# Designs tried in a protein design run: peptides against a protein of PDB entry 3OIQ. Part 140

Target 1, 212 residues: chain A of PDB entry 3OIQ
Amino acid sequence: KNRIFVSSSKDFEGYPSKAIVPVQFVALLTSIHLTETKCLLGFSNFERRGDQSQEDQYLIKLKFKDRGSERLARITISLLCQYFDIELPDLDSDSGASPTVILRDIHLERLCFSSCKALYVSKHGNYTLFLEDIKPLDLVSVISTISTKSTNSSKHSSSELISECDLNNSLVDIFNNLIEMNRDEKNRFKFVKLIHYDIELKKFVQDQQKVL

## One batch from the design tools (peptide; made by RFdiffusion4, then SolubleMPNN)

Design b1_p25_5_s3 (from b1_p25_5, 13 letters changed)
Fold by OpenDDE base, seed 2:
Structure b1_p25_5_s3 (fold): chain B 212 residues (1-212), chain A 25 residues (1-25)
Amino acid sequence: as target 1 above (212 residues)
Amino acid sequence: SLLEQLQKTLKELFEKTKEEIESLA
């Protein structure tokens, strides 16, 4: 089955009530919920949806069924957090209890751009997204990609069914949404409050604000 | 690399749980 690129989590409202569909999207990591029984990652593109929370528009599950798979889930979360320089509460707590990790509003401190591959699985009108693959995207690379309007789609290998254009358009949309949030006095998101706010990001935001 | 480790670990997790995931449909 061909993988479908998803630009909005609303697209799932039109998906079959009983299906398995491979999907891909780009979004910001907003939450991590790791407990003894479940692992959930929240993502958002911050698409405006009226008065609804813009957080966790994509809830992605890491399924585990035994101690071995649970360990793999924990390692996955640890590696992801290490990549984004997210401080986890001491997962190494000597207390034999499986550490619980609950992080919310990650986007308020760090822009964690992620390209995600997932399986949409629906039954009786309800669906769950299961994480298949994740590619963290470096902010510098994201900024560069948006700035250069990479028309050079030509050379990357024929095997990726998803247009580089779709990825780039989604990145632009996310950044534009963040700029709108930054301009809104009621919104908690501010670029200047990001831990990694630097001269490059500042300049990029200023330049993009002139176009919007 | 860190990315390779992340993707490898996640792939292993997904492959171990894929059959159960597919059974939910």
Scores: peptide ipSAE 0.733, ipTM 0.972, DockQ to the pose 0.937
Fold by OpenDDE base, seed 5:
Structure b1_p25_5_s3 (fold): chain B 212 residues (1-212), chain A 25 residues (1-25)
Amino acid sequence: as target 1 above (212 residues)
Amino acid sequence: SLLEQLQKTLKELFEKTKEEIESLA
């Protein structure tokens, strides 16, 4: 089955009540919920949904079933956080107690752009997204991609390529949504509060604001 | 690389759980 690019989490409302569908999306990491029983990653493109929370629009599960797979999930989270410079407590505690990690509102401090491949799995109208692959995206690369419309034809085989157009459109949409949030005095998100806020990001935001 | 390690680990996790995931449909 061909992988479907998803531009909105609302698209899943129209998906079959019993299906397995490979999907791909681009979003910001907003939350991490790792416990002894589950691992969930929250992502959002901050699409306006009325009065609904804009966080965790994509809730993605890392399934584990035993100690071995749980360890792999923990290592995955550790490596992901290392990539985004997110500080985690040591997950390799020799103590038989698996540490719990609950992080929320990650986007308020860091813009963690991620290209995600997942399986949409539905039964009886309910669905779960399972993480298959993740590619963290550097903010500098995101800014450059939007600014230059550069099709970086990386050596990815043609069959698994997100349409570069779909990726770029999603990145633009995310930034536009963030700009709107930044303009809203009631919204907690502010670009100037980001740990990695620099002159390049400032300039980019200012330039994008002129187009909106 | 860090990315390679991340993707390799996640792939291993996914492959180990894929059958169970597919059984949920």
Scores: peptide ipSAE 0.733, ipTM 0.972, DockQ to the pose 0.949
Fold by OpenDDE base, seed 3:
Structure b1_p25_5_s3 (fold): chain B 212 residues (1-212), chain A 25 residues (1-25)
Amino acid sequence: as target 1 above (212 residues)
Amino acid sequence: SLLEQLQKTLKELFEKTKEEIESLA
């Protein structure tokens, strides 16, 4: 089955009421919700959707059914957080209670770009996205990719990979949305409040702001 | 690498739960 690239979570409104569809999207990690019964990752491209929260537009589930799979979910979250330099409370606390991890508004401190592969599963009009694969994207690499897009349109990347164009367009859209949020005085998101805000990001944002 | 570990772990998780996930449709 061909994997479908999703540029907006609104696309799912047009999906079949009963289907299994492999999908891929690019978004920022916004939340982590790990409990004894569930593991959820929130992602967003911060597309404007009226007055609705721009967070967690993609709610992705890591399913577990037993202690073994739960452990794998926990390890997955730990490794993901390690990649993004997100501090988790010590999961090794000796108390036999599975530690609960609830992180929200991650994007306010860190831009955690992620390319996600997920399985869209719907029944009776409701759907759940299940995480199949994740590729964290380095911010420097994202910036470089967006900046170089204007020149190298010519290389036919092989048809099997989701169009580099789709990925890149989504990255541009995310940054544009972040710039709009940064300009909005009512929005909590500010680039200058990011822990990793540096001269490179500053320059990139300034250059992009001139085009918007 | 960290990425390889992440992807491997997630793949293992997904494969273990895939059948149950597919049964939800």
Scores: peptide ipSAE 0.734, ipTM 0.972, DockQ to the pose 0.949
Fold by OpenDDE base, seed 1:
Structure b1_p25_5_s3 (fold): chain B 212 residues (1-212), chain A 25 residues (1-25)
Amino acid sequence: as target 1 above (212 residues)
Amino acid sequence: SLLEQLQKTLKELFEKTKEEIESLA
């Protein structure tokens, strides 16, 4: 089945009540919820949805069923956090208690852009997204991609890649939403509070703000 | 690479749980 690119989590409201649909989206990592029973990743593009929280618009589950799969989930989370320079407590603690990791509002400290492949699975009108694949995106690469309007289709010939246009549009939308949040005095998000806020990001934000 | 390890680990997890995931529909 062809993978569907999703630009908004609202798209799922129109999806079948009983289906399995492979989907792909680009968003910022906002939360990690790892417990003994479940692993959830929250993502958001911060699309305005009235007064509703813009966080965790995409709740994605890593399912595990046994100790082996639980370990794989933990390793996955560890590797993801290593990629984004997110400090986690040691997940391999020999203490027989499975460590609980609850991180929220990750986007307030780090912009963790991620391209996600997931399975939309619905039953009786409720759905769950299951993570199939993730590609963390470097902020420098994101900035470069947006700035160069690079129609350079690097033919990553894999039929499963998001069209360059869809990716770029989503990235632009995310940044625009972040700029709006940054301008809102009531919003906690501020670019200057990001740990990795540098001259390059500052310049990029300033340039984007002039177009909005 | 770190990315390759991440994707490989996640793929293994997904493949192990795929049948159960699909049974939820």
Scores: peptide ipSAE 0.733, ipTM 0.972, DockQ to the pose 0.948

Design b1_p25_5_s4 (from b1_p25_5, 13 letters changed)
Fold by OpenDDE base, seed 2:
Structure b1_p25_5_s4 (fold): chain B 212 residues (1-212), chain A 25 residues (1-25)
Amino acid sequence: as target 1 above (212 residues)
Amino acid sequence: SLLEKLQKTLKELFEKTEEDIKSLA
């Protein structure tokens, strides 16, 4: 089955009530919910949805069923957080209780761009997204990609059906949404409050604001 | 690399649970 690129989480409203569909999207990591029984990652592109919360538009599950798979889920979360420089409470604490990790509003402190591959699995009109693969995207690389309008479709081999154009367009849309949020006095998101706010990001935001 | 470790770990997790995931449809 061909993987479908998803530009909006609303696309899933039109998906079959009983199906397995491989999908891909790019979004910002917004939440992590790791408990003894479940692991959920929240992502958002901050698409405007009226007065509804823009948080966790993509809820992605890491399924585990035993101690071995639970350990793999925990390691996955640890490595992801290490990549994004997110501080986690010690997941390896010798206290025999599996630590609970609940992080919300990650995007208020760090822009964690992620390209995600997932399985859309639906039954009886309800669906769950299961994480298949994740590629954290470096902010510098994201900024560079948007700035260069890189039409260089490097003809790398035929197997990935998802166009570089779809990824780039989604990255632009996310940044535009963030700029709109930054301009809104009622919105908690501000670029200047990001821990990694630097001269490069400042310049990029200033330049993008002139175009919007 | 860190990325390779992340992707490898996640792949292993997914492969172990894929059948159970697909059975939910």
Scores: peptide ipSAE 0.740, ipTM 0.973, DockQ to the pose 0.951
Fold by OpenDDE base, seed 1:
Structure b1_p25_5_s4 (fold): chain B 212 residues (1-212), chain A 25 residues (1-25)
Amino acid sequence: as target 1 above (212 residues)
Amino acid sequence: SLLEKLQKTLKELFEKTEEDIKSLA
């Protein structure tokens, strides 16, 4: 089956009640929930959904069934956090207690852009997304991609089955949503509160704000 | 690279659980 690019998590409302569909989306990492029984990653593009929380619009599961697969899930989370410079407690606890990691509102401190491949699996109208692949996207690269409108097809083409246009449009939409959140006095998100807020990001945001 | 390690680890996890995932449909 061809992988479907998803621009909104609302698209899943129209998906079959019993299906397996390979999907791909781009979003910001918003939460990590790792316990003894489950591993969940929350992602969002912060699409407006009325008064509903804009966090965790894509709830993605890493399934594990044994100690070996649980270890792989933990290593995956550790490596992902290393990539985004997210500090985690040591997940390799020699102490027989599996460490619990609960991080929320990651986007308030860091913009962790991620291209995700997942399996949509539904039964009886309920669905779960299972993570198949993830590509963290550097903020500098995201800014460059949006600014140049350049077909950076050459550097990203090998692993992404999505059109460059779909990716770019989604990235623009995310930034536009963040700008709206930043303007909203009730929203906790502020660009200036990001740990990595720098002159480049400041300039980019200022330029994007002029177009909106 | 870090990215390669991440993707390889996740792929291994997915491959080990894919049948169980698909059985949920």
Scores: peptide ipSAE 0.741, ipTM 0.973, DockQ to the pose 0.950
Fold by OpenDDE base, seed 3:
Structure b1_p25_5_s4 (fold): chain B 212 residues (1-212), chain A 25 residues (1-25)
Amino acid sequence: as target 1 above (212 residues)
Amino acid sequence: SLLEKLQKTLKELFEKTEEDIKSLA
Protein backbone atom coordinates (compact mmCIF):
# COMPACT_ATOMS: atom_id res chain seq x y z
CA LYS B 1 0.00 0.00 0.00
CA ASN B 2 1.27 3.45 -0.94
CA ARG B 3 2.16 5.52 2.08
CA ILE B 4 0.63 8.99 1.92
CA PHE B 5 2.71 11.97 2.93
CA VAL B 6 0.70 14.32 5.12
CA SER B 7 1.63 18.00 5.22
CA SER B 8 -1.24 19.01 7.51
CA SER B 9 -3.25 17.22 10.15
CA LYS B 10 -6.28 18.86 8.51
CA ASP B 11 -5.84 16.36 5.70
CA PHE B 12 -7.42 13.75 7.96
CA GLU B 13 -10.73 15.63 7.86
CA GLY B 14 -11.06 14.47 4.26
CA TYR B 15 -10.08 10.87 4.96
CA PRO B 16 -12.60 8.01 4.84
CA SER B 17 -14.79 7.45 7.91
CA LYS B 18 -13.78 3.78 7.88
CA ALA B 19 -10.27 3.12 6.65
CA ILE B 20 -6.75 1.98 7.38
CA VAL B 21 -4.29 4.29 5.64
CA PRO B 22 -0.51 4.24 6.03
CA VAL B 23 0.68 7.83 6.40
CA GLN B 24 3.91 9.72 6.91
CA PHE B 25 4.57 13.21 8.24
CA VAL B 26 7.33 15.41 9.61
CA ALA B 27 6.74 17.39 12.78
CA LEU B 28 8.18 18.50 16.10
CA LEU B 29 7.68 16.38 19.18
CA THR B 30 5.58 18.43 21.58
CA SER B 31 4.38 15.99 24.24
CA ILE B 32 4.80 12.53 25.74
CA HIS B 33 2.04 10.90 27.74
CA LEU B 34 2.90 7.47 29.10
CA THR B 35 0.58 5.84 31.63
CA GLU B 36 -0.31 2.32 32.67
CA THR B 37 -2.97 2.12 29.98
CA LYS B 38 -1.69 4.21 27.09
CA CYS B 39 1.25 5.84 25.42
CA LEU B 40 0.68 8.98 23.37
CA LEU B 41 3.14 11.17 21.51
CA GLY B 42 2.13 14.64 20.48
CA PHE B 43 3.59 16.23 17.37
CA SER B 44 3.00 19.53 15.65
CA ASN B 45 4.01 21.49 12.59
CA PHE B 46 2.50 24.56 14.28
CA GLU B 47 0.17 25.29 11.41
CA ARG B 48 -2.15 28.12 12.33
CA ARG B 49 -5.60 26.79 13.10
CA GLY B 50 -7.46 29.81 14.34
CA ASP B 51 -7.50 30.06 18.12
CA GLN B 52 -6.86 26.37 18.67
CA SER B 53 -3.71 25.18 20.38
CA GLN B 54 -0.92 24.60 17.91
CA GLU B 55 0.40 21.77 20.08
CA ASP B 56 -0.29 18.08 19.57
CA GLN B 57 -1.81 18.46 16.10
CA TYR B 58 -0.68 14.88 15.50
CA LEU B 59 -1.58 12.69 18.46
CA ILE B 60 0.15 9.37 17.86
CA LYS B 61 -0.61 6.27 19.90
CA LEU B 62 1.69 3.44 20.84
CA LYS B 63 -0.66 0.58 21.58
CA PHE B 64 0.14 -2.09 24.10
CA LYS B 65 -2.01 -4.96 25.35
CA ASP B 66 0.16 -6.82 27.84
CA ARG B 67 3.21 -6.35 30.03
CA GLY B 68 5.54 -7.35 27.23
CA SER B 69 4.19 -4.81 24.78
CA GLU B 70 4.03 -2.18 27.52
CA ARG B 71 7.71 -2.74 28.19
CA LEU B 72 8.45 -2.26 24.50
CA ALA B 73 6.52 1.00 24.54
CA ARG B 74 8.49 2.21 27.56
CA ILE B 75 11.78 1.25 25.94
CA THR B 76 10.71 3.07 22.78
CA ILE B 77 10.00 6.24 24.75
CA SER B 78 13.27 5.93 26.64
CA LEU B 79 15.27 5.54 23.45
CA LEU B 80 13.47 8.43 21.78
CA CYS B 81 14.16 10.68 24.75
CA GLN B 82 17.78 9.56 24.80
CA TYR B 83 18.07 10.55 21.16
CA PHE B 84 16.67 14.03 21.80
CA ASP B 85 18.53 14.44 25.09
CA ILE B 86 15.28 14.62 27.04
CA GLU B 87 15.67 13.66 30.67
CA LEU B 88 13.13 11.14 31.87
CA PRO B 89 12.58 9.88 35.38
CA ASP B 90 14.06 6.43 35.83
CA LEU B 91 11.56 4.14 34.10
CA ASP B 92 13.24 1.06 35.60
CA SER B 93 12.12 1.90 39.12
CA ASP B 94 11.76 -1.40 41.01
CA SER B 95 8.57 -0.03 42.46
CA GLY B 96 5.88 -2.29 40.93
CA ALA B 97 4.03 0.85 39.87
CA SER B 98 4.70 1.60 36.21
CA PRO B 99 6.04 5.14 36.22
CA THR B 100 3.85 7.76 34.58
CA VAL B 101 5.64 10.10 32.21
CA ILE B 102 3.94 13.34 31.27
CA LEU B 103 5.95 15.85 29.29
CA ARG B 104 4.37 18.86 27.63
CA ASP B 105 5.57 21.76 25.54
CA ILE B 106 8.81 19.99 24.62
CA HIS B 107 9.26 22.39 21.70
CA LEU B 108 9.75 25.29 24.11
CA GLU B 109 13.10 23.86 25.19
CA ARG B 110 14.11 21.52 22.36
CA LEU B 111 13.32 21.29 18.67
CA CYS B 112 12.76 17.56 18.26
CA PHE B 113 12.21 17.10 14.54
CA SER B 114 10.77 13.69 13.72
CA SER B 115 9.81 11.86 10.57
CA CYS B 116 6.94 9.57 11.53
CA LYS B 117 5.26 6.66 9.81
CA ALA B 118 1.84 5.85 11.18
CA LEU B 119 -1.39 4.03 10.47
CA TYR B 120 -4.48 6.15 10.18
CA VAL B 121 -7.31 3.99 11.52
CA SER B 122 -10.84 5.35 11.39
CA LYS B 123 -14.25 4.09 12.40
CA HIS B 124 -17.44 6.12 12.12
CA GLY B 125 -15.50 9.30 11.40
CA ASN B 126 -13.26 9.10 14.45
CA TYR B 127 -9.63 8.25 13.84
CA THR B 128 -6.50 7.23 15.70
CA LEU B 129 -2.93 7.40 14.47
CA PHE B 130 -0.72 4.49 15.47
CA LEU B 131 3.05 4.83 15.29
CA GLU B 132 4.79 2.37 12.97
CA ASP B 133 8.20 3.99 12.69
CA ILE B 134 10.02 7.12 13.79
CA LYS B 135 13.18 8.78 12.58
CA PRO B 136 14.50 11.57 14.78
CA LEU B 137 16.11 14.31 12.72
CA ASP B 138 19.14 16.22 13.89
CA LEU B 139 18.65 19.98 13.93
CA VAL B 140 21.96 20.63 12.18
CA SER B 141 20.91 18.23 9.44
CA VAL B 142 17.52 19.91 9.17
CA ILE B 143 19.13 23.35 8.86
CA SER B 144 21.58 22.08 6.25
CA THR B 145 18.79 20.41 4.28
CA ILE B 146 16.74 23.59 4.17
CA SER B 147 19.75 25.78 3.38
CA THR B 148 20.95 23.60 0.54
CA LYS B 149 18.70 24.35 -2.39
CA SER B 150 17.76 20.76 -3.21
CA THR B 151 18.12 21.37 -6.94
CA ASN B 152 19.12 17.73 -7.25
CA SER B 153 15.74 16.17 -6.73
CA SER B 154 16.94 12.94 -8.22
CA LYS B 155 13.68 11.58 -9.70
CA HIS B 156 14.09 8.37 -7.76
CA SER B 157 10.46 8.60 -6.73
CA SER B 158 10.46 5.04 -5.62
CA SER B 159 6.86 4.77 -4.35
CA GLU B 160 8.14 3.98 -0.85
CA LEU B 161 10.37 7.03 -0.40
CA ILE B 162 8.95 10.31 0.76
CA SER B 163 9.56 12.82 -1.94
CA GLU B 164 12.56 14.78 -0.74
CA CYS B 165 10.48 17.75 -1.81
CA ASP B 166 7.66 16.89 0.59
CA LEU B 167 10.07 16.47 3.48
CA ASN B 168 11.90 19.70 2.71
CA ASN B 169 8.70 21.66 2.24
CA SER B 170 7.39 20.44 5.57
CA LEU B 171 10.63 21.35 7.33
CA VAL B 172 10.54 24.83 5.81
CA ASP B 173 6.91 25.24 6.82
CA ILE B 174 7.69 24.25 10.40
CA PHE B 175 10.53 26.76 10.63
CA ASN B 176 8.40 29.48 9.10
CA ASN B 177 5.69 28.77 11.65
CA LEU B 178 8.24 28.86 14.47
CA ILE B 179 9.54 32.20 13.18
CA GLU B 180 6.01 33.58 13.25
CA MET B 181 5.55 32.27 16.78
CA ASN B 182 8.86 33.80 17.81
CA ARG B 183 7.74 37.19 16.44
CA ASP B 184 4.46 37.00 18.34
CA GLU B 185 4.97 38.56 21.75
CA LYS B 186 2.04 36.55 23.11
CA ASN B 187 3.53 33.24 22.04
CA ARG B 188 5.60 31.37 24.61
CA PHE B 189 7.93 29.97 21.97
CA LYS B 190 11.20 31.85 21.62
CA PHE B 191 14.28 30.56 19.85
CA VAL B 192 16.56 32.17 22.44
CA LYS B 193 14.95 30.05 25.16
CA LEU B 194 15.90 26.78 23.49
CA ILE B 195 18.54 24.86 25.44
CA HIS B 196 20.43 24.16 22.23
CA TYR B 197 20.24 27.71 20.88
CA ASP B 198 23.59 28.41 19.24
CA ILE B 199 25.21 30.68 16.69
CA GLU B 200 24.27 28.39 13.82
CA LEU B 201 20.59 28.34 14.71
CA LYS B 202 20.66 32.08 15.37
CA LYS B 203 22.14 32.78 11.95
CA PHE B 204 19.72 30.45 10.22
CA VAL B 205 16.72 32.06 11.91
CA GLN B 206 17.99 35.54 11.07
CA ASP B 207 18.45 34.59 7.44
CA GLN B 208 15.00 33.00 7.22
CA GLN B 209 13.40 36.01 8.89
CA LYS B 210 14.64 38.19 6.04
CA VAL B 211 12.69 36.11 3.55
CA LEU B 212 9.44 36.16 5.52
CA SER A 1 23.09 2.31 16.89
CA LEU A 2 20.59 4.16 19.05
CA LEU A 3 18.39 4.74 16.01
CA GLU A 4 18.48 1.07 15.07
CA LYS A 5 17.49 0.08 18.59
CA LEU A 6 14.66 2.58 18.58
CA GLN A 7 13.30 1.45 15.24
CA LYS A 8 13.69 -2.23 16.05
CA THR A 9 11.88 -1.87 19.35
CA LEU A 10 9.06 0.08 17.78
CA LYS A 11 8.76 -2.42 14.94
CA GLU A 12 8.47 -5.27 17.40
CA LEU A 13 5.80 -3.38 19.32
CA PHE A 14 3.88 -2.61 16.16
CA GLU A 15 4.03 -6.19 14.91
CA LYS A 16 2.63 -7.45 18.21
CA THR A 17 -0.27 -5.02 18.11
CA GLU A 18 -0.97 -4.65 14.38
CA GLU A 19 -3.88 -7.08 14.32
CA ASP A 20 -5.51 -5.36 17.25
CA ILE A 21 -4.95 -1.99 15.58
CA LYS A 22 -6.47 -3.13 12.29
CA SER A 23 -9.46 -4.64 14.09
CA LEU A 24 -10.43 -1.14 15.21
CA ALA A 25 -11.51 -0.21 11.66
Scores: peptide ipSAE 0.741, ipTM 0.973, DockQ to the pose 0.951
Fold by OpenDDE base, seed 4:
Structure b1_p25_5_s4 (fold): chain B 212 residues (1-212), chain A 25 residues (1-25)
Amino acid sequence: as target 1 above (212 residues)
Amino acid sequence: SLLEKLQKTLKELFEKTEEDIKSLA
């Protein structure tokens, strides 16, 4: 089954009211909501949506049905946070109470680029996205990917590969949106407030700002 | 690698819950 690349979460408004569709998107991790009953990851590309919050445009669920699967979800979250250097409270607390983790506005401190594969599952017009796979993307790699015009479109068009163009375009769009947010005095997002703000990111942002 | 562990864990989770997920449609 062909996986659909999604450039905007608005695309789901046009999706079938009853379907299972494999999708893929690239976005920034914005929130983590892990409780005893649910695990949700919020992602955003910060596409302008009028007066709506730009956070959690992609709300992705990790489903669990028992203690074993719940543990796997917790481990998944822990590993993801380790990858992004996000500090979590000890999820392995031997206290029989499943630890609750609520993190919001992650993008204000860290740019956690993620390539996500998910299942769009709809019923009666409502949908849920379920996480199938995630690939965290290093900021350095993202910057390099955007900066290098990958002209090498030549290799195998297996229908399952995201077009390098689609990926690059999405990454560029995200950065452009962040630049706009950074310029807005009312927006809390500022590149200089990122924990990992360095000379490379600074230079990249400055160069991109000249094109916008 | 950390990535491999992450993806493996998530895959295991998904495989365990895929049928339940698909039953929601």
Scores: peptide ipSAE 0.741, ipTM 0.973, DockQ to the pose 0.948

Design b1_p25_6_s1 (from b1_p25_6, 12 letters changed)
Fold by OpenDDE base, seed 5:
Structure b1_p25_6_s1 (fold): chain B 212 residues (1-212), chain A 25 residues (1-25)
Amino acid sequence: as target 1 above (212 residues)
Amino acid sequence: SLEKELLERQKEALKKLIEELKKLL
C-alpha cells in the first residue's frame, strides 16, 4: 500500500475502525514521555482545534517487550535530543532503575521540525501510531525551503514517496499557525523566547507576517 | 501474531533510524 501523507491529525477520525495504514506527516516535536514500559513522542502542527490543547496532536508509540527493544528506543531518543540540542537526564545511569523522562512543551524553547513515518493501527475505533521513521529537519533548511520554492520547481528526483508540495504546504501551515500563536497574548508561544531565535528567523517571521 | 509482527517491525525501524541519525550528528 502507498504511504498516505497526512496534513491534519483530524484525518484519522475518518479512518476505518479496523485498519493498518502507513502514514507520513511533518510536525514539531512537542513532548517525550519515556517510562519503563513505553515511549510516547508527541508532535503537533498547531492546527486550531477550538479550545483544545494544540500540543501532542500526533502521538507516536514505542513499545518495549524486552531490554533490547528498550535500549534501541533509548538510543533513538538520545540521538534525536542530541540533534535538536535538547537536554535529557542521563539515560545510561548505572542505577538499575530505568529512568523516567517527561519533557513537555518542547516547542516553547526549540522548533524541532520532524518528518515522521508511522503505521496507523486501529482496533474498535481506537488507533495507535507506531514509529517507522523520523527525519529531523534543520530549521535553516526549513526556512530556505519555504523561501525559495515560490520561484523554482527544480525537479530533484528524490525517490521520496511524498509530494514535495505536501511537505512544503505543511511547513508553511506550521509557521502560519506559530505566527498566529505568537500574535495571541494568551498563547505561551513566542518566537523571541526560542533559544535559537536569531536574525535569520526574525527576518523570516517578519516577512511571513506581511503575507498573513 | 499482529503484535509480534509490529514489535519486530519497530525493532528494524529503530535500528535503521539509529544509523541514519548517527550520520546527521
Scores: peptide ipSAE 0.649, ipTM 0.951, DockQ to the pose 0.843
Fold by OpenDDE base, seed 1:
Structure b1_p25_6_s1 (fold): chain B 212 residues (1-212), chain A 25 residues (1-25)
Amino acid sequence: as target 1 above (212 residues)
Amino acid sequence: SLEKELLERQKEALKKLIEELKKLL
């Protein structure tokens, strides 16, 4: 089955009550919930959903079956956090209790753009997204991709049917949503509070704000 | 079972992801 690009987690409301669908989306990492039995990765595009929280719109589940599967998940989370420069509590406690890690509101300090591949699995009207892949995206690369309306369709790097258009549109939508959140006095999100807020990001946000 | 198959797919996905993440670090 072809992978479906998802621009909104509302798309899942129209999905069958019993299905297996490979999906892909782009979003910001918002939360990490590592427990003894599972890891949940929260992602959001911050699409407005009325009075509902804009956090954790996409919940990707990693299930543990044994210590080996838990170890692979913990290594994966550690490497993702290293890439995004996210501080994790020491996972290497020699004390045979697997530490529980709960990170929330990651987007308030760091914009962790991620291209996610997941398996949508529904049963009895409930669904779960199972991890297939996460590609972390560099913020400078994201900014450059949006700023250069890259009509440069000239490098067909083979085989991932993600329309570069769908990716770019989703990245633009995320930034537009963040700009709206930044303008809202009630919203905790502010660009100036990001640890990596620099002159480049400042200029980019100012230029995008003039178009909105 | 479907659950067993999903867990095996997850295991192989995580192995690949670890190798790709190591190339970015």
Scores: peptide ipSAE 0.650, ipTM 0.951, DockQ to the pose 0.845
Fold by OpenDDE base, seed 4:
Structure b1_p25_6_s1 (fold): chain B 212 residues (1-212), chain A 25 residues (1-25)
Amino acid sequence: as target 1 above (212 residues)
Amino acid sequence: SLEKELLERQKEALKKLIEELKKLL
């Protein structure tokens, strides 16, 4: 089955009530919820959805059934957090209880761009996204990709079935949504509050704000 | 079962992802 690129998590409302569909999307990591039985990774494009929370528009689920699956998930989360420079709360609970990690509002401190591959699995209208892949994206690379109006289909390797256009459009949409959030006085998101807010990001945001 | 297959796919996905993330760090 071909992988479907998803630009909006609303697309899932049109999906079959009983299906298995490989999907891919680009979003910001917004939350990590690690428990003894599962990990939930929340992602968002910050698409406006009326009064609904803009967080966790895409919930990727990791299920644990054994210590081996839990270990793999914990290692994966640790490595993702290391890549994004996210501080994990100290796992040093000497209590033989598997430490619960709850991170929320990650986007308020760090822009964690991620290209996600997931398996959409629905039953009776309810769905779950199961992780297939997460590629963390470097912010400098994201900025460069948006800034280069790639009218040039540089044939980057034929293995990613995503059109360069779909990726670029989604990245632009995310930044546009973040710019709108930054302009809204009621929104907690502000670019200047990002830990990694630098001259490059500042310039990029200022240049994008002139086009919107 | 579908659930068993999904779990095995998840395990293989995580193994690959770990190896790719290690190359980025």
Scores: peptide ipSAE 0.651, ipTM 0.951, DockQ to the pose 0.841
Fold by OpenDDE base, seed 3:
Structure b1_p25_6_s1 (fold): chain B 212 residues (1-212), chain A 25 residues (1-25)
Amino acid sequence: as target 1 above (212 residues)
Amino acid sequence: SLEKELLERQKEALKKLIEELKKLL
């Protein structure tokens, strides 16, 4: 089955009420909700959706069935947080209760760009996105990819059937949405409040702002 | 059942993801 690139989480409104569709999208990690029974990963492109929260537009679900599946999920979350330099509350509490972790508004401190693969599974009109893969993207690599219009088809053998154009367009759209949020005085998002705000990101944002 | 298949697929996905994340760290 070909994987469908999803540019908007609105695309799911047009999906069959009973289907299994492999999908891929690029988004920012916005939330982590780890409980005893599941993990939810929230992602967003910050596409304007009327008065709805721009957070958690994509909810990726990890289900736990047993301690082994829970452990794999917890390790995965720990490693993702280590990559993005996200502080997790100490999961090592000697209390035999698996700690609940709730992180929200991650994008206010860190731009955690992620290429996500998921299974869209619907039944009776309701859907769930099940995790297949998360590739964290380095911000420097994201900036370089947007700045260098891909004139170099360097044949890196990524067996991924997804157009480099779809990825690049989604990354540009995310940055444009973040620029709009940064310009809005009512929006909590500000580039200058990012922990990793540097000269490169500053210059990139300034250059993108001239095109918008 | 579909649920059992999805859970097995998730398990294999997480194992692969863990190995890829370890290479990035």
Scores: peptide ipSAE 0.650, ipTM 0.951, DockQ to the pose 0.844

